# Ledger of designs, part 61: peptides against a protein of PDB entry 6EJA

Target 1, 276 residues: chain A of PDB entry 6EJA
Amino acid sequence: VEYMPANPVRIAFVLVVHGRASRQLQRMFKAIYHKDHFYYIHVDKRSNYLHRQVLQVSRQYSNVRVTPWRMATIWGGASLLSTYLQSMRDLLEMTDWPWDFFINLSAADYPIRTNDQLVAFLSRYRDMNFLKSHGRDNARFIRKQGLDRLFLECDAHMWRLGDRRIPEGIAVDGGSDWFLLNRRFVEYVTFSTDDLVTKMKQFYSYTLLPAESFFHTVLENSPHCDTMVDNNLRITNWNRKLGCKCQYKHIVDWCGCSPNDFKPQDFHRFQQTARP

## One batch from the design tools (peptide; aimed at target 1 L209 G256)

Design b2_p28_3_s2 (made by RFdiffusion4, then SolubleMPNN; from b2_p28_3, 10 letters changed)
Fold by OpenDDE base, seed 2:
Structure b2_p28_3_s2 (fold): chain B 276 residues (1-276), chain A 28 residues (1-28)
Amino acid sequence: as target 1 above (276 residues)
Amino acid sequence: SEAALQEELKKWLSEEQPESYRGRGAGL
């Protein structure tokens, strides 16, 4: 018998989508939709077809909303972080949506286990934040991510302008840009005026792939540092043989990888068994 | 408890995940 929590957490799922993959989004939505959760969807400013499709979905479900603002984001762009930060602010201002966790999703990243299992688990650990770190040499991470390089997002391109230093006194960390953040930490990131949050928002506005490092770094250097769990409770469809061909150099002055979208035949992987 | 958390986390780690970040270096 699965334990049912007395006060189950409610999740704000945030989707940042682009392109014309409406059917794929629909499949994903059906897979993760639950009436007790909330779904906030940002559609790229250039993806008008997809935006129209998503609007239709939002009109059918009271717990689905679309951002009234839309950004033109690019692979690795600093604007992705801006998108998340603005979405967090919006969600905090939605007093009619009492969410407890912020969870971002894409077609390349799915939560594992059932909704009930996830909710039960998060309800037991509602004060924790779940971010997966790279788990290797941090200096290597910094080099590979280009965190010591200054980038400018302009004209749909990430321009590398030169070198920069990591701010003193900051322990940089990062890894997966798929995470589960509790409301309290999201409130801190959104509304804090302390030096850490202020400096990091500025620093990461000129950072490549900012979502893979910003929240890790802010959390670990914040008063909330003891709430970090090095696990993001999900599967990301990484196939580096296919996804690591430096194929984005036309968009960013850097080399990077991408995960692949899950296919229908991959859905069996979402039902994981417990380790013995 | 921390011990309980770690035990529960094992349920979510049934599959090993590769490095999850995208950056590979300058590549210029």
Scores: peptide ipSAE 0.444, ipTM 0.894, DockQ to the pose 0.121
OpenDDE base, seeds 1, 3, 4, 5: peptide ipSAE 0.213, 0.410, 0.440, 0.129; ipTM 0.786, 0.860, 0.884, 0.746; seed 5 fails the geometry check

Design b2_p28_3_s3 (made by RFdiffusion4, then SolubleMPNN; from b2_p28_3, 12 letters changed)
Fold by OpenDDE base, seed 5:
Structure b2_p28_3_s3 (fold): chain B 276 residues (1-276), chain A 28 residues (1-28)
Amino acid sequence: as target 1 above (276 residues)
Amino acid sequence: SEAELNKELQELLGEKQPKSYSGEGAGL
């Protein structure tokens, strides 16, 4: 489906980046950049060189900004959710950036198809939220994710403190931590003072891999539950043979996997009409 | 409608993406 929408959606792309892969980030940025969208980039507190590089980019483009705050994030850390939540608040407070969708990105996960196709589709379904669920046994998901375990992020480590119970009356769900959320739902998550949002923010502040479950769970238990689409419109470079080696055991008291970064030749999966 | 959305989604995406999440259990 490709048509010219009368009121095309504008996207706030949020990038949470770390390490020394400035060249990789540059390639990704070039692949996804469009003048009609917005880009908000968080650089890990420890990645000073990368931060300088990203700042340079942000000075060249009016629709690119860098978070003035920086967190030290770790794989699976609760701080990743904090990063997203704070970035959402920031984006809502940017009155000069009229975005309609929040989309997070990494080098391992890209929007499918061209920018025009994505925008056309989202413009037609602007009231929907796109989160991909695990699509399997939920009890298995809970066990594998450690949602019934209490974690504390401290000293760049996720400490497993013990067991916990999932709050009563909450239908837990999750899957991909790459999603497309409409502005209305982001507003709800950011500003709602209802019991659901309050409890879930508290619960997930002690959760491993919180971004893979928080937004799913909040959405499905919220007044916005009917807006969920079980698809995140992504191509994710999952290779479990390569990505599942419990390689983060030194950082988290848990075993986990990661998708693999796309190679430069794969960036054509998302095309834009305007390049930097 | 939901049916229309699903149809367009299939047309847009074609092949389904693999279902996955990161957690693999205690493993330690």
Scores: peptide ipSAE 0.340, ipTM 0.869, DockQ to the pose 0.115
OpenDDE base, seeds 1, 2, 3, 4: peptide ipSAE 0.330, 0.090, 0.264, 0.332; ipTM 0.861, 0.728, 0.821, 0.866

Design b2_p28_4 (made by RFdiffusion4)
Pose (drawn by RFdiffusion4):
Order: sequence, then structure tokens, then C-alpha cells
Structure b2_p28_4 (pose): chain A 276 residues (1-276), chain P 28 residues (1-28)
Amino acid sequence: as target 1 above (276 residues)
Amino acid sequence: EEEAEKEEMELEKWEEDFYGGWEGRGPL
């Protein structure tokens, strides 16, 4: 990531944000901002204060826009995938924004390498997609995810309605819902009317935590399957002893886990050279 | 021995981060 690329990638950052931490969001935005990238910010419908603050930012910079539509993106809700898919369509239709990669971030994310290094890395691997799979037993993943259960999002709640079959003829996979996807794959997901994309959009409209498997499943079974890199380029601070308290039991008909917040004792983890 | 114990704890933490927290889920 030390070299200087002659044709650097331009990155579309899609920020899906909620809550009250506007100053922290502004600090992270400052760290990731470059005039040659693009920023498309979705603010949860329930976070009006944060939305007003985000509007000030978008009014200041030409390469920053806010989604005019806003969803109540509850934990594990089917609406998160809807949010990503609509944002991808919007971004592809914005012809004045010639972006090469799609990167999703939350208000709780931070960069651990400089923009120069990120651009250099992605410029070398511009035809690759970066998704992290669970890599362990797939039947256990399907069960723990509830992918063989039918869910419906209404009234800001995920209702478990019954069982369903895993469709035959495709491999189902999943893992992290944080990823980096290139423009070619995003176009395929958005505009393809082939059997795989059409049926997976229907299947995942009624799926808990859809973003943790929709893009994996579509990519692995699509003509772009040979572009997958099993690495999302993220460090996720999972600590199961603390983060799996079924804390979302009142929002979804399921038990879930979330990553822990980093502390100072974790700083050495951001310097690991094992993987990019 | 203390350096080996520290390296083992770092590896375990790395594996937990690498494979994620999905195994901690289930129905109510």
C-alpha cells in the first residue's frame, strides 16, 4: 500500500448512521474525507437531531449528499438491505459521481489506515469484492442466523412468522454485513433480472439480518463468483461473553449479538500486519 | 512463559474476531 497509483479509485462511502453522536460522526468524517471521493449519508428516520447536523455537512461540500428517503433501520431489520439496495441504485444513477467502490460505514466505525493507503490498495485490486464469510459449519450458520425462518418487518419490529425452506440449487453463505463492493458487482445486483438476483431479492425481503448473507449468497452464485476475496478489510471487536445478552429481544423475535467498543488496551490490534 | 501466554491470548482474541459473534445467537 506504499505505491502511488496512476489511476486511483474514487470511493462512494455510504454512511448509515443513527443516534446522538454527531460530533464523533464529524470527527470520523474528517478522517475519511477526500475531495475525490463521494459521501452518501442515510440518517435513521428516528434520529432527527443527527439529520439536521448532517444536513449542515452536506450543504458545505459538493461531494456529500444525504438520502432524501430515510428508513427506521432497527437492529436486524429487513429494512437495512432495502437501505443498501436503494442507495446503490441512487448512486449508480448519479452520473456526475464516477465511483469505483462502495463502502458502508456506521457512526461507530473508524479508519485504521490512511486514505492514501486505502486508495493504493483498492486501486491494485479494483476488480475484487471484499466480503468476510463465517468460514465455519454452514448448517450451524443458517440456524443461528434464522435464515430458515420467515420474518416480517412492521411497526419497527421483526416478527418471526414461521419456517421456510432453503432454496435448492444455490449455495447459501454469509458473515459480516460490512464490506467493500466494486461498481461492476453493484450494477449486477441493481439491474440484473436473472433468476438469482430476482429470487434472492424476494427471499431476503423477509429475512432477519439480510445484509449478513444476501451479498455473499448472490456473489458466490453469480457470474462474479471468482472476484470474491474472503476478507472485508475490517476489524470487528467481537467479545461473545459480553455482546451476546439477547439485548434486542424486544425489537426482533430472535437473539442477537453486537460488537464491543474498543478501549485503549486495544490499540496494538490496529497495528497487526497479518491481513489487510 | 509469560510471553507464550500473552501470544496465546492474542491468538484466541484474533480467532474470536475473525469468526465473529454469530454463534452466540438463537431463538427466544

Design b2_p28_4_s2 (made by RFdiffusion4, then SolubleMPNN; from b2_p28_4, 16 letters changed)
Fold by OpenDDE base, seed 4:
Structure b2_p28_4_s2 (fold): chain B 276 residues (1-276), chain A 28 residues (1-28)
Amino acid sequence: as target 1 above (276 residues)
Amino acid sequence: SAAEAAEKAEQEQEQEIEDGGWDGRGPL
């Protein structure tokens, strides 16, 4: 018997979508949709057809909204973090959406648990934040991520400008760019004026793949550090043979690896979220 | 069970991260 919490958490799902991922988005949305949750969808500025489709979906569901602003994001771009941060601000300003957790999703990511299991779990651990670390040598992580390098996003390219130092006194961490953050921590990241948040926002505005490290680093160095759980409660579709070919050298002055979008056949491996 | 499947999936995800999905990253 699944535990039914007396005060179930409500989730704000943020979907960042681009290109021709309409079928993947439809499958993902169908799998994760529940009437008690909220869905905030950002469509890449260049993806006009997809934007029209998403707008049509948002008109059918009162708990689905589309960002009124749209960014042109690139793989590894600092603008992806800006997209999340602005989405967080928007969601905090939506007083009619009483969400308890922020969860980001893409076509390369899927919740491991059914809706009932996820809600039960998060309701039990509502004061925790779920971020998956790389679990290896941190110095190697910094080098491989290029965290000691300065990048500038300009003209749909991540330009490597030179070397930089990691700020003193900051313990850098990272791993998955897929996370589950409680509202309290999102409020802290959004509205705090402390030196940590201010410096990290600036530092990560010139960072490659910033979402893989920003929230980890901010959380671990913050007064909320004791709320970290080293798990993101999701499956990411990794295929090293497909994802690690230095295929992004035309976009970024760095060799990169990326998870792969789920194929229809991959979704059959997952338990569909139970929904009323 | 759903719980066993979730646990297995979490273990697989952890192994994928531990196997270094980002090992191919580096400077040009």
Scores: peptide ipSAE 0.177, ipTM 0.594, DockQ to the pose 0.399
OpenDDE base, seeds 1, 2, 3, 5: peptide ipSAE 0.199, 0.219, 0.221, 0.226; ipTM 0.531, 0.674, 0.569, 0.665; seeds 1, 2, 3, 5 fail the geometry check

Design b2_p28_5 (made by RFdiffusion4)
Pose (drawn by RFdiffusion4):
Structure b2_p28_5 (pose): chain A 276 residues (1-276), chain P 28 residues (1-28)
Amino acid sequence: as target 1 above (276 residues)
Amino acid sequence: EEEEEEEMEEMEEEEEEERSKEYSGDGL
């Protein structure tokens, strides 16, 4: 990531944000901002204060826009995938924004390498997609994710409605919902009418935590399967002893886990050279 | 001392590999 690319990638950051931490969001935005990238910010419908603050940012910079539509993106809600898919369509239709990669971030994310290094790395691997799979037993993953259960999002709640079959003929996979996807794959997901994309969009409209498997499943079974890199280029601070308290039991008909917040004792983790 | 430092580094890399395989679903 030390070299200087002659044809650097331009990145579309899609920020899916909620809550009250506007100053922290502005600090993270400062760290990731470059005039040659693009920023498309979705603010949860329920976070009006944060939306007003985000509007001041979008009014200041030509390469920053806010989604005019806003969803109530509850934890594990089917609406998160809807949010990503609509943002991808919007971004592909914005012809004045010639972006090469799609990177999703939340208000709780931070960069751990400089923009120069990120651009250099992605410029070398511009035809790859970066998704992290669970890598363990797949039947256990399907069960723990509730992928063989039917869910419906209404009234800001995920209702479990019954069982369903895993469709035959495709491999189902999943893992992290944080990823980096290239433009060619995003176009395929958005505009393809083939049997895989059409049926997976239907299947995942009624799925808990859809973003943790929809893009894995579609990519592995698509003509772009040979572009997958099993690494999302993220460090996620999972600590199961603390983060799996079924804390979302009142929002979804299921038990879930969330990553812990980093502390000062974790700083050495950001310096690991094991994987990019 | 050098061997203890190398073993600590390898143990940290292994913990990070296990953490990378975690996800949100926990079942019922």

Design b2_p28_5_s1 (made by RFdiffusion4, then SolubleMPNN; from b2_p28_5, 16 letters changed)
Fold by OpenDDE base, seed 3:
Structure b2_p28_5_s1 (fold): chain B 276 residues (1-276), chain A 28 residues (1-28)
Amino acid sequence: as target 1 above (276 residues)
Amino acid sequence: SAAEEAEKQKKEEEELEEMETETHGEGD
């Protein structure tokens, strides 16, 4: 039974899209669209056709905006994190959009739960942040993600420059690049000038697949660490293959790993266990 | 030339589409 919250959360959906999958995006958008939420869409700088299509959509809905800036993002690129961080800043500066949660999506995502279920859940846990950890040996995670390696994004390629050290005193974590972040934490990430945020922004600017680890690591090492929930509650991608692959060697000097996806059963488990 | 740039953009979009297809299936 879905309870109707007295003060329902409003969600800022950040869509990072590329390619020519306009039909897929349109379908996904229709499935997640609600008048009480906000949609901020970044289209890859190279995806001009898709950008035109997205602009048309944005003109039809007052709660849909397109980023005025566009980045060229690549698989595993550090620029993806920059895209999220800039989008977060933009959304915080939009005073006419009183959002409570940040949720990132791609064109391939599709909702596995109803809006009412999502809103009810997030309204109940509005002070929490939802990030799914890898749930395995952390040293292995570091190695597989290449967190101990230095990368440079240049000319649509992630160049491996060499080895690096993880900053001392930092507990590195990560997993899924799908996260649900409350506004308070987004504010912290965006505006904090503390050593943690500053160092992590720098560190992750040279990181492969930074979105899979940055927010986890920042949150867990921050004063907000008690708000961590090891579940991303996310809309799932269709047919995402999990695992570490070298198929993108032409783009990345690494054998990257796909992010961990949220499973529908995890949502139910969390609802059962997290109920006070 | 404008034509070369258009072809470059087309190629880049195709590469991105291929990447998307490899990482994600079409939504059902």
Scores: peptide ipSAE 0.018, ipTM 0.460, DockQ to the pose 0.039
OpenDDE base, seeds 1, 2, 4, 5: peptide ipSAE 0.033, 0.016, 0.017, 0.020; ipTM 0.617, 0.446, 0.457, 0.457; seeds 1, 5 fail the geometry check

Design b2_p28_5_s2 (made by RFdiffusion4, then SolubleMPNN; from b2_p28_5, 13 letters changed)
Fold by OpenDDE base, seed 2:
Structure b2_p28_5_s2 (fold): chain B 276 residues (1-276), chain A 28 residues (1-28)
Amino acid sequence: as target 1 above (276 residues)
Amino acid sequence: EEEKKREEEEKEIKELEEMSTETHGAGL
């Protein structure tokens, strides 16, 4: 018999979705849905059909909401970080949703634990933050990510404007853009006025793929640095054997790769939980 | 026996988690 925590954590799941894959989203949602958690969904400004579908879902479940604001996001765009930051602020202002953890999700990643296992684990480690680092040479990571380059998101394109320096005194880190953050750290990122948060928000507003580095870097340089766990409890379908084709050069002035979406059969772990 | 199963499951989970270390950036 698995141990059930006396005070189980409640999770705010944030989904940033775009396109027309309403059925795929619905399947994913059904796989991850639980009545004790919260779901906050941002739909790309250009995805009006999907927005209507998601709104319909949100009306059926009291613990599902859609962002009243919508951003036009692009692959690798700095606006993705803005989306997360704004969603965090919104979630902190929702006093009727007592969430303990922030977890972002997409079709490209999935928690490998069952809901019960995840809740039990996070309940035991509720004071920790779970960010997976790249685990390699940091200089190589910086070069690969283009962190030493200045980017501008404009007209649905990430323009590379030139070179830049990493701010002095900051230890840059990064890795997976799928993470689990506790409410306390989210509060810090959202409301802190210290130099670290202020400077990093500015720096990453001109950064390619900011979610793969911003939260890692802020956490590790913050007073909360001792709360980091180098694990995000996820699997991502990277299919490394395919290599990188730089398929996004029409959108960003950089070479990038993407994982593959999971299929319905891959969601077996969460399908064991209670459904509405 | 149940403890052994839990340990094996946790080991498997840990191994799967460690495989998810790739990032999107690939340079110029």
Scores: peptide ipSAE 0.390, ipTM 0.759, DockQ to the pose 0.406
OpenDDE base, seeds 1, 3, 4, 5: peptide ipSAE 0.302, 0.315, 0.300, 0.323; ipTM 0.695, 0.700, 0.691, 0.712

Design b2_p28_5_s3 (made by RFdiffusion4, then SolubleMPNN; from b2_p28_5, 13 letters changed)
Fold by OpenDDE base, seed 2:
Structure b2_p28_5_s3 (fold): chain B 276 residues (1-276), chain A 28 residues (1-28)
Amino acid sequence: as target 1 above (276 residues)
Amino acid sequence: EEEEKERKELEEERKLEEESLETHGEGL
């Protein structure tokens, strides 16, 4: 369902990229670029070639910026969440960028909907947050994700230190690490000093693949819980391989399998049954 | 030293690229 909204939402796209995937990034960027949106790009600290390429792009477009800070991130690393959180803060401090939604992307992503469709949809549901849950047994999810394990990111490795307990009174959830968050919720996550946000930031700083669960958990346990939509928008990861593999054993002391990603079929279902 | 640094940088970037290509699920 597409319509022309009177007050179209503006999106802050946060791109977290690494390696030398310049061509892929360029293709993705061309596919998602629009003059009315904002693009904030973090390039891994180690990816200087890519950083140079991205800087060239940022100089050509006024609505494209590169993070002045750069983190070294690894697969499954807690630093990825830090990257998002810092990016959120930066974007909130950019008063000249009046964005309404935060959307994270990687270089491997590609939109399967047009900009107009995306904007129309989000403009209709601008008060909602879109996070896809795993849709399975939560206890099993916790075990598989290693949420009951303590991890430390150090020297480009996620070290498993031991067991930990899930905080009492917190309903842990997670799924896709691709999310669409409205500005209001981002403000809450960024500036709230309540026990929930404080404890979860601490908890997830020692979590494997924290972005797959942090925002879900915070949202569902927050005063904003009624804004959750169990869906993310239709973006495809071209390089995502299906199945469970332990190819990252050299980086992570865990052979975790991420939950199934969002399927296009789920999006259509959501559009038909949207609550608001 | 600069050449060695650059070589190491390129190697790291290559590794990161390979990791990216080998990701499963929604990994980095």
Scores: peptide ipSAE 0.023, ipTM 0.555, DockQ to the pose 0.040
OpenDDE base, seeds 1, 3, 4, 5: peptide ipSAE 0.032, 0.074, 0.150, 0.041; ipTM 0.625, 0.697, 0.756, 0.614; seeds 1, 3, 4, 5 fail the geometry check

Design b2_p28_6 (made by RFdiffusion4; failed a check: the pose's geometry)
Pose (drawn by RFdiffusion4):
Structure b2_p28_6 (pose): chain A 276 residues (1-276), chain P 28 residues (1-28)
Amino acid sequence: as target 1 above (276 residues)
Amino acid sequence: SELLDRLEEEGLNFFTGSDAEGDGEIPS
């Protein structure tokens, strides 16, 4: 990531944010901002204070826009995938924004390498997609995720309605819902009317945590399957002893886990050279 | 915070994750 690219990638950052931490969001935005990238910010419908603060930012910079539509993106909600898919369509239709990669971030994310290094890395691998799979037993993954269960999002709640079959003829996969996708793959997901994309959009409209498997499943079974890199370029601070308390039991008909917050003792982790 | 100040002093900016995982049905 040391070299200087002659044709650097321009990145569309989609920020899906909620809560009250506007100053922290502004600090992270400062760290990732470059005049040649683009920023498209979705603020949870329930977070009006944060939205007003985000509007000030978008009014200041030409390469920053806010989604005019806003969803209540509850934990594990089917609406998160709807949010990504609509943002991808919006971004592809913005012809004045010639972006090469799609990167999703939350208000709790932070870069651990400079923009120069990120651009250099992605410029070398511009035809790749970066998704992290669970890599372990797939039947266990399907069960733990509830992918063989039917869910419905209404009234800001995920209702478990019954069982369903995993469709035949495709491999189902999943893992992290944080990823980097290139423009070509985003176009395929958005505009393709082939049997895979159409049926997966229907299947995942009634799926818990859809973003943790929809893009994996579509990519692995699509003509772009040979572009997958099993690395999302993220460090996620999982600690199961603390983060799996079924804390979302009142929002979803399921038990879930979330990553822990980093502390000072974790600083050395951001210097690992093992994987990018 | 202290951790973020140290990251800024070291000039580091990739990304951390804020992921989620399903952990089965609700126990009775």

Design b2_p28_6_s1 (made by RFdiffusion4, then SolubleMPNN; from b2_p28_6, 10 letters changed; failed a check: the pose's geometry)
Amino acid sequence: SELEEKLEEAGLGGFTGHDFEGDGDIPP

Design b2_p28_6_s3 (made by RFdiffusion4, then SolubleMPNN; from b2_p28_6, 9 letters changed; failed a check: the pose's geometry)
Amino acid sequence: SELFDKLEEAGLGGFTGHDFEGDGDIPP

Design b2_p28_6_s4 (made by RFdiffusion4, then SolubleMPNN; from b2_p28_6, 11 letters changed; failed a check: the pose's geometry)
Amino acid sequence: SELEKKLEEAGLGGFTGHDFRGDGDIPP

Design b2_p28_7 (made by RFdiffusion4)
Pose (drawn by RFdiffusion4):
Structure b2_p28_7 (pose): chain A 276 residues (1-276), chain P 28 residues (1-28)
Amino acid sequence: as target 1 above (276 residues)
Amino acid sequence: SVDFAESDSKAESLWDEELLTQLDTMLS
């Protein structure tokens, strides 16, 4: 990531944010901002204070826009995938924004390498898609994720309605919902009317935690399957002893886990050279 | 047993200030 690219990638950052931490969001935005990238910010419908603060930012910079539509993106809700898919369509239709990669971030994310290094890395691998799979037993993954269960999002709640079959003829996969996708794959997901994309959009409209598997499943079974890199370029601070308390039991008809917050003792982890 | 689904999505939180100062220094 040391070299200087002659044709650097321009990145569309899609920020899906909620809560009250506007100053922290502004600090992270400062760290990732470059005049040649683009920023498209979705603020949860329920976070009006944060939305007003985000509008000030978008009014200041030409390469920053806010989604005019806003969803109540509850934990594990089917609406998160809807949010990503609509944002991808919006971004592809913005012809004045010639972006090469799609990167999703939350208000709790932070870069651990400089923009120069990120651009250099992605410029070398601009035809690849970066998704992290669970890599362990797939039947256990399907069960733990409730992918064989039917869910419906209404009234800001995920209702478990019954069982369903895993469709035949495709491999189902999943893992992290944080990823980097290139423009060519985003176009395929958005505009393709082939049997895979159409049916997966239907299947995932009624799925818990859809973003954790929709893009994996579509990519692995699509003509772009040979572009997958099993690495999302993220460090996620999972600590199961603390983060799996079924804390979302009142929002979804399921038990879930979330990553822990980093502390000072974790600083050495951001310096690992093992994987990018 | 109770199955627990995994997601990178989480409730609102704040970063530790000392850690953020170290990260800002590293990124400079």

Design b2_p28_7_s1 (made by RFdiffusion4, then SolubleMPNN; from b2_p28_7, 16 letters changed)
Fold by OpenDDE base, seed 2:
Structure b2_p28_7_s1 (fold): chain B 276 residues (1-276), chain A 28 residues (1-28)
Amino acid sequence: as target 1 above (276 residues)
Amino acid sequence: ETLYAETDQRPETLFDEELMEKLEEYLS
């Protein structure tokens, strides 16, 4: 039996999806759907079939909306951060959607806990932000992620233009680009005009895989730094031996690693996950 | 030295049907 909070949090699920896997997206959507939450779906500009399918869903549920704008994002592209930032602004401007948490998902994600469990947990920690750090040497992280390199997204490619310096006085951090952010922090990121947010938005507009570091870095250097929890409530199937093959060298001027798919034999791992 | 950027960003993936069924049952 789960704890039933008196004032349960309401979640804005931001789904960033692409491809043609409408069936599995529908199944995942059904698994996470609740009448008290909100669902804002961005479909890649190139995925017209999926867009049509998602529009049909949005017409059936009042708490499901599709972004009127669509971006063509690439692996590691700066446009992914732009997608999140714009979706955050949109969600804050939707005064009829009183959400408390921002959670991003893809069509390759699936819940491993019930809605009641998630809501109970987040309701208890409604003032916290859940960002998972890399947990390694930070200098090595900067080098491996190419944060000391200048990138430009153009014509569906991430061009490496040269070297750059990490801004002085900024503690750079990063990790997973999947997170849970409370509304207050999203408001800060969206509307703050302080030097931190302004400079970081500029810096990360020329960054490889910016969503994996922008929110971490902004949070840890902001007045909200004490709200960080080093856990994103996700399980990722990492096998670097299998996942690090420079798969995206044709898209970005850098080598990358990707996680692997879960298999039926991994099911037991979902039952053993710990909560922070 | 070859440097590798690591990301949790997921490529286009099709779910394993058996795993999907297990998860659906587990969460029901």
Scores: peptide ipSAE 0.437, ipTM 0.885, DockQ to the pose 0.879
OpenDDE base, seeds 1, 3, 4, 5: peptide ipSAE 0.381, 0.424, 0.413, 0.430; ipTM 0.869, 0.879, 0.882, 0.884

